# Peptides against a protein of PDB entry 5KEZ: the designs that were tried, part 129

Target 1, 320 residues: chain A of PDB entry 5KEZ
Amino acid sequence: NVAIYNPFRPWWERYQPVSYKLCTRSGNEDEFRNMVTRCNNVGVRIYVDAVINHMCGNAVSAGTSSTCGSYFNPGSRDFPAVPYSGWDFNDGKCKTGSGDIENYNDATQVRDCRLTGLLDLALEKDYVRSKIAEYMNHLIDIGVAGFRLDASKHMWPGDIKAILDKLHNLNSNWFPAGSKPFIYQEVIDLGGEPIKSSDYFGNGRVTEFKYGAKLGTVIRKWNGEKMSYLKNWGEGWGFVPSDRALVFVDNHDNQRGHGAGGASILTFWDARLYKMAVGFMLAHPYGFTRVMSSYRWPRQFQNGNDVNDWVGPPNNNGVI

## One batch from the design tools (peptide; made by RFdiffusion4, then SolubleMPNN)

Design b2_p18_5_s2 (from b2_p18_5, 13 letters changed)
Fold by OpenDDE base, seed 5:
Structure b2_p18_5_s2 (fold): chain B 320 residues (1-320), chain A 18 residues (1-18)
Amino acid sequence: as target 1 above (320 residues)
Amino acid sequence: MTYSEKLENYWKERLSKF
């Protein structure tokens, strides 16, 4: 991914890929392979956060300022380490003046235009699908158990399916022969927008962002909500079917007050309430549960916004 | 403002530095 130095190595640089090479601030491919092996050997499975909707921002300067040192040129859509070229992006498909998503009520824009300048991959192209599949298959062959598909809302479900159909079975050294990768898709659907979580049920599980948002409201006792109302928690609260749901109290985005859930989201900053929420989540049978392990950073609020929400995990001069 | 719009604004603020 791109190496960002202002601010200094923010967490979100990880979500601006310039190649599918397995060399980041977290380590190189050998180190990753070692980790996956060690984890699998003790029954801990690895699920990769796969960024396959886009490459880096269109305004990032060309050069070799990347975690693997690979050259890239966003201006010309040149990512030779893949390789991608100008033919592999949705620039011509997006019809907005800016090339960015301008209206989230337009599903076509949401999927065909750039997410805030992030170069949008043409996932309709078999070449692009194949490059992504090769990346994911490399990970599968290393021994990962599945994937979180980042920004799934911004990809056509059919394109995702086409990629998934190219995937290998899981590595038989650790998984039963014929096992398929576990897929869950990040889809923010709290209502009010045209893209629905149900659009993606065919590809795997989806993130149920209503879960953390509503649970936070209840535990905070906002709007007269009571714990007794959790009697029909799950589908009874309008959530997706349990077998399609991946549930969580918070994620890295809404932990920072951004995205789905807003101020209702409980985090480790509210330790007591957070433990209550996580405890409830783990005790209740609804959905596939995910527990977050995060870190403390020096929050600095200005006008209700944390100006340090960019701060990444603890590191030594950029090295994690 | 939708949740997606809020997230977009957050990203715009981050990417505006480039």
Scores: peptide ipSAE 0.266, ipTM 0.852, DockQ to the pose 0.767; fails the geometry check
Fold by OpenDDE base, seed 2:
Structure b2_p18_5_s2 (fold): chain B 320 residues (1-320), chain A 18 residues (1-18)
Amino acid sequence: as target 1 above (320 residues)
Amino acid sequence: MTYSEKLENYWKERLSKF
């Protein structure tokens, strides 16, 4: 991914890929392989956050400022480490003047245009699908158990399906023969937008952002909400079917107050309430649960915004 | 503003610095 030094190595640089090399500030491919093996050997499975919707921002300077030193040129859509070229992006498909998503009520723009300047991959192309599948298959062959698909809302479900259809079975050294990778898709659907979580049920589980948002409201006792109202928690609250849901109290985005759920989201900053929420989630049978393991950072609020929300995990001069 | 828009605005702010 792009190496960003201003601010200094923020967490979100990981979501601006320039190659599919397993070479980041967390380690190289050999170290990753070693970690996966060690985890699998004790029954801990690895799921990779796969950024496959886009490459880095269109405004990022060309050069070799990347975690593996690979050259890239966003201006010319040149990512030779893949390789991608101008033919592999949706520049010609997006019909907005800016090339970015301008109307989030237009599903076509949401999927065909750039997410905040991030170069949007032409996932309709078999070449692009194959390059992504090769990346994911390499991970599968290493021994990962599945994937979180980042920014799934911005990809056509059919394109995702086409990629998933190219995936290998899981590594038989640790998984039963014929096992398929576990897939869950990040789709923000709190209602009121054209793209629905149900559009993606065919590909795997989806994130249920209503879960953390509503649970936070209840536990905070906002708007007269009571714990007793949780008797029909799950589908009874309008959530997706349990077998399609991945649930969580918070994630890395909304933990910083910027993501889906807003101020209702409970985090470790409110330790008591957070423990209540996590405890409830783990006790309740609805959905596949994900527990957040995060870190503290020096929050500095200016005009209601944390100016240090970019701070990544504890590191040694940028090295995790 | 939808929740998605809020998140995207956050991203836009970050990317605009490049």
Scores: peptide ipSAE 0.272, ipTM 0.849, DockQ to the pose 0.717; fails the geometry check
Fold by OpenDDE base, seed 4:
Structure b2_p18_5_s2 (fold): chain B 320 residues (1-320), chain A 18 residues (1-18)
Amino acid sequence: as target 1 above (320 residues)
Amino acid sequence: MTYSEKLENYWKERLSKF
């Protein structure tokens, strides 16, 4: 991915890929293989956060400022380490004046235009699908158990399916023969927009952002909400079917106040209430649960926003 | 403003630093 130095190595640089090489702030491919092996050997499975909707931002300077040293040129859509070129992006497909998503009530814009400047891959192309599948298959062959598909809302479900159909079975050294990768898709659906979580049920599980948002409201006792109202928690609260849901109290985005759920989201900063929420989540049978593992950072609020929300995990001069 | 719009604004602010 792009190496960002202003601010200094933010967490979100990881979501601006320039290649599918396994060289990041967290280590190289050999170290990754080693980790996956060690984890699998003790029954801990690895699910990769796969950024396949886009490459880096269009405004990033061309060069070799990347975690694996690969050259890239956002201006010309040149990512030779893949390789991708101008033919592999949705520049001509997006019809907005800016090239970015301008209206989230337009599903076509949401999927065909750039997410705030992030170069949008033409996932309709078999070439692009194959390059992504090669990346994911490489990870599968290493021994990962599945994937979180980042920004799935911004990809056509059929394109995702086409990629998934190219995936190998899981590594039989650790998984039963014929096992398929576990897929869950990040889709922010809190209602009011045309793209629905149900659009993606055919590809795997979907993040249920209503879960953390509503649970936070209840635990905080906002708007007269009571714990007793959780009697029909799950589908009874309008959530997706349990077998399609990945549930969580918070994630990295809304922990920083920028994701779905707003101020209702409980985090480790609210220790007591957070423990209550996580405890309830783990005890309740609804959905596949995800527990957040995060870190403290020096929050600095200006006009209600944390200006240090970019701060990544503890590191040694940028290396995790 | 939808949550998606809020998130978009957040990303826009981050990418504007380039």
Scores: peptide ipSAE 0.248, ipTM 0.844, DockQ to the pose 0.774
Fold by OpenDDE base, seed 3:
Structure b2_p18_5_s2 (fold): chain B 320 residues (1-320), chain A 18 residues (1-18)
Amino acid sequence: as target 1 above (320 residues)
Amino acid sequence: MTYSEKLENYWKERLSKF
């Protein structure tokens, strides 16, 4: 991914890929392979956060400022380490003036335009699908158990399916023969927009963002909410079917969210309430659960916003 | 606008629906 130095190595640089090389702030491919092997040998499975909707931001400077030193040029859409070129992006498909998503009520913009300037891959192309599949298959062959598909809302479900159909079975050294990778898709569906979580059920599980938001309001006793109202928690609260849901109290993104829904999210900063929420989540049968492990950073609020929300995990000169 | 700021706006818009 891009190595960002202003601000200094933010957490979100990981979501600006320039190659599919397993060479990042966390280590090199050999170290990753070693980790996966050791984890699998003790029954701990690894799921990879796969950033496949896009490459890096369109305004990032060209050069070799990347975690593996690969050259890239966002301006010319040149990512030779893949390789991708201008033919592999949706620049000509997006019809907005900025090239970015401008209206989330336009499903076509949401899928075909750039998310916050991130160069949007043309996932309808078999070439692009194949490059992504090769990346994911390499990980499968190493021994990962599945994937979180980042920014799935911004990909057409059919394109995702086409990629998934190219995937290998899981590594038989650790998984039963014929096992398929576990897939969960990050889709933000809080209602009011044309893209629905149900659009993605055919590909795997979907993140249920209503879970953490609503649980936060209940635990915080906001708006007269009571714990007793959780008697029909899950589908009774309008959440997706349990067998399609991946649930969580917080994630790396909404830890930094603001507003009514954002403020409801419980995090380690609210230790007591957070433990209550996580405990409830783990005890309740609804959905597939995910627990967040985060870190402290020097929060500095200006006008209600943390100006240091970019701060990544504790590191040594960018190396984690 | 930084990536973080853009992301924050994205999340504010989404989560404000509650």
Scores: peptide ipSAE 0.028, ipTM 0.683, DockQ to the pose 0.079

Design b2_p18_5_s3 (from b2_p18_5, 13 letters changed)
Fold by OpenDDE base, seed 3:
Structure b2_p18_5_s3 (fold): chain B 320 residues (1-320), chain A 18 residues (1-18)
Amino acid sequence: as target 1 above (320 residues)
Amino acid sequence: MTYNEKLHQYWKERLAKF
C-alpha cells in the first residue's frame, strides 16, 4: 500500500493499495506465511481484510512511496506491480463531475464512482477479477481461512460473486477437503439508501452495523432505551438474518465516527459500558461475532473532532 | 481534504441516521 508520511503512517494507509504484494508495515510474505502456519497449527484461523474495490487515492503523488517500494502513478492509473492500467478503472463509467460518489442515493454512483477519491477498479472486467482472484488464491494457498471484503457496498454483488467463483478451496493441510473460504462483506446499510445488505447475501455474510449502533444506544440508556427491550434482539430489531450477520460492538472505522450513531458506538474508551456490550454480544446467539482489538492513541479534540484519529497502532518508526 | 477527513464525512453521513 501507499506509505503516507503526513500524517506519519496513519492507519488508513493500509486501505490504499498499490500492489497485491504481501509486504507491509506488519511484515513480509515469509513472516506472514510463518504466522499463518503457527496460528493454524494451534487452531487459530486467519481472515484477511481484502481491499479489492479500489487502489490508492487519485491525488497521491506518483513514485515508489509504498510499503514494498513498488512504483505507482495514480494520475495515469498505472500500477505496474499488478499490473493495472487506465483500462482497468471505472473512470469512463462514472458520470459525476468530480469522479467521486456524490449521491449515495444513486446506486450506480456508489458502485462505479470513486469512494472518497480512491481509484475505482473495473470489476466487470475478467482481467481485473482474475488479478484479484490470484491475490486471494495466493492467500488461500498460504492457509488463510477467509476474507473480509472491504467496501463491498461499492462493488456490484455479481462482480464479487464472479471473483469468489474463481477461488480455491482452503488449504487441506488445515481444513477439510473442499472447504470454502469464509466470506463476510463490509456493507453499511443503516436504511434510507438504495443499496441493501440483502443484495449481498448470496456471496456470504454481511456486516450488521445496526448492531453496534443500537446496542450502544441501549447500554448508554439513550432515548429511554432499556435493556428489557433486548428481548427480541436480532431479527426482531430489523437486523439481517442471523445466518447472514457478522456482528460487532465497534470497528476501526466507527470507533472514530461522528454523529448520533457514531457517538453511540461503544469502544474501549468507555471501558465499563464496552465490557457490558461485548459481554452481551458474546452471550447472545444472534450473528457471527467479532471482537475488536484496538489501541490507545493521544486523542486531541478540536471543535469536537479528534485531530489525531489518524494515528495507527503502536509502532517503531512505522514498523509494527 | 485528507483521506481521513473524507472517511469521517462518509461515516458521519451514515451513522447520523440513528
Scores: peptide ipSAE 0.036, ipTM 0.725, DockQ to the pose 0.080
Fold by OpenDDE base, seed 4:
Structure b2_p18_5_s3 (fold): chain B 320 residues (1-320), chain A 18 residues (1-18)
Amino acid sequence: as target 1 above (320 residues)
Amino acid sequence: MTYNEKLHQYWKERLAKF
């Protein structure tokens, strides 16, 4: 991915890929293989956060400022380490003046235009699908158990399906023969927009962002909400079917006050209430549960926003 | 402003620094 130095190596640089090489702040491919093997050997499975909707931001300077030293040129849409070129992006398909998503009530814009400047891959192309599948299959062959698909809301479900259809079975060294990768898709659906979580049920599980938002309100006793109201928690609260849901109290975005759920989201900063929420989540049968492991950072609020929300995990001169 | 809109604005502001 792009190496960002202003601010200094933020967490979100990870979501601006320039290649599919397994070489990042976290380590190289050999180190990754080693980790996957060690984890699998003790029954801990690895699921990769796969960024396949886009490459890096269109405004990033061309060069070799990347975690693996690969050259890239956002201006010309040149990513030779893949390789991608101008033919592999939705520049001509997006019809907005800026090239970015301007109206989230337009599903076509949401999927065909750039997410805040991130170069949008033409996932309708078999070439692009195959390059992504190649990347994911490489990971599967290493021994990962599945994937979180980043920014799934911004990809057509059919394009995702086409990629998934190209995937190998899981590595038989650790998984039963014929096992399929576990797929869950990041889709932010709190209502009010045309794209629905249900659009993606055919590909795998989806993130249920209503879960953390509503649970936070209940635990905080906001709006007169009571724990007793959780009697029909799950589908009874309008959430997606349990077998399609991946649930969580917080994630990296809303932990910083910017994600779906706003101020209702409970985090480790509210330790007592957070433990209550996580405990409830783990005890309740609804959905596939995800527990957050995070870190503290020096928060600095200006106008209600943490100006240090970019701070990544503890590191040594950028290396994790 | 919806939570979705707020999230979108967050992303916009973050990438504007490039």
Scores: peptide ipSAE 0.037, ipTM 0.708, DockQ to the pose 0.610
Fold by OpenDDE base, seed 5:
Structure b2_p18_5_s3 (fold): chain B 320 residues (1-320), chain A 18 residues (1-18)
Amino acid sequence: as target 1 above (320 residues)
Amino acid sequence: MTYNEKLHQYWKERLAKF
């Protein structure tokens, strides 16, 4: 991914890929392979956060300022380490003036235009699908158990399906022969927009962002909500079917106050209430549960926004 | 405009409709 120095090595640089090399601030490929092996040997399975919707930001300077030193040029859409070129992006398909998503009520914009300036891959192309599948298959062959698909809302479900259909079975050293990768898709659906979580049920589970938002409201006792109302928690609250739901109290985005769910989201900053929420989530049978492990950073609020929400995990002068 | 600034802009717009 790109190496960003202003601000200094933010967490979100990880979501701006320039290659599919397993070479980041977290380690190199050998270290990753070693970790996967050790985890699998004790029954801990690895699921990769796969960034396949886009490459890095349109405005990032060209050069070799990346975690593995690979050259890239966002201006010319040149990513030779893949390789991708200008033909592999949706620039010509997006019809907005800026090239970015401007209207989330337009599903075509949401899927064909750039998310916050991130160069949008042309996932309709078999070449692009194959390059992504090669990346994911390499991970499968290493021994990962599945994937979180980042920014799935911004990909056509059929394009995702086409990629998934190219995937290998899981590594038989640790998984039964013929096992398929576990897939869950990040789809932010709080209602009011044309793209729905149900559009993606055919590809695997989806994130249910209503879960953390509503649970936070209840535990905070906002809007007259009561714990007794949780008797029909799950589908009774309008959530997706349990067998399609990936549920969580918080994630890295909404911990920083700008993600789906707003101020209702409970985090480790609200320690007592957060423990209640996580305890409830783990005790209740609805959905596939995910527990967050995060870190503290020096929050500084200005006009309701944390100006330090960019701060990444603990590091030694940029090295993790 | 930074990544965070763009993200915040989009989220503000989306959350405003709820």
Scores: peptide ipSAE 0.030, ipTM 0.704, DockQ to the pose 0.084
Fold by OpenDDE base, seed 1:
Structure b2_p18_5_s3 (fold): chain B 320 residues (1-320), chain A 18 residues (1-18)
Amino acid sequence: as target 1 above (320 residues)
Amino acid sequence: MTYNEKLHQYWKERLAKF
């Protein structure tokens, strides 16, 4: 991914790819392979956060300032390490003046325009689908069990399906023959927008962001909410079907107050309430549960915003 | 404007709708 130095190596640089090489500040491919093997050998499965909607920001300077040293040029849409060129992006398809999503009530903009400046891949093209599938299949061959598809809301469900149809069965060294990768899709659907979580049910599970948001309000006793109201928790609260839901109390975005859920989201910063929420989530049968493992950073609030919400995970194995 | 700043702005606007 892009190496960003202002702020200094933020967590979100990881979501600005310039190649599909497995070398980042989190480790190299050999280290990753080793981890996957060791985890699989003790029954711990690995699911990769796959960033396949986009490449890096359009305003990033061209050069080799990337975690694996690959050259890239956002201005010309040149990513030779893949390779991608100007033919592989939705620049001509997006009709907004900025090239960015300007109206989230326009599903076409949401899917064909740039998410906050991130170069939007033309996933309708078989070439692009194949390059992504090759990346994911490489991970499958290493022994991963499945994927979180980042920014799925910004991809057409049919394009995702086309990619998934190209995926191999899981590695038979650890999985039964014919096993399919576990897929869950990040779709932020809190209502009020045209894109719905149900659009993606055919591809796998979806993130239920209403879960953490609503649970937070209940545990915090906001708006007169009571724990007794959780009697019909799940579908009774308007959430997606249990067999399509991946649920969580917080994620890396809303833990920092800039994702879905707002101030209601419970995090490790509110330890007592957070433990209550996580305990409830694990005890309740609704959805496939995900528990957050995070880190402390030096929060500094200015005008209600943490100016240090960019701080990435601790790095003690050198700088790349 | 950084990615994070843009995202913050988006969510602030979205949350205001609720």
Scores: peptide ipSAE 0.029, ipTM 0.697, DockQ to the pose 0.083

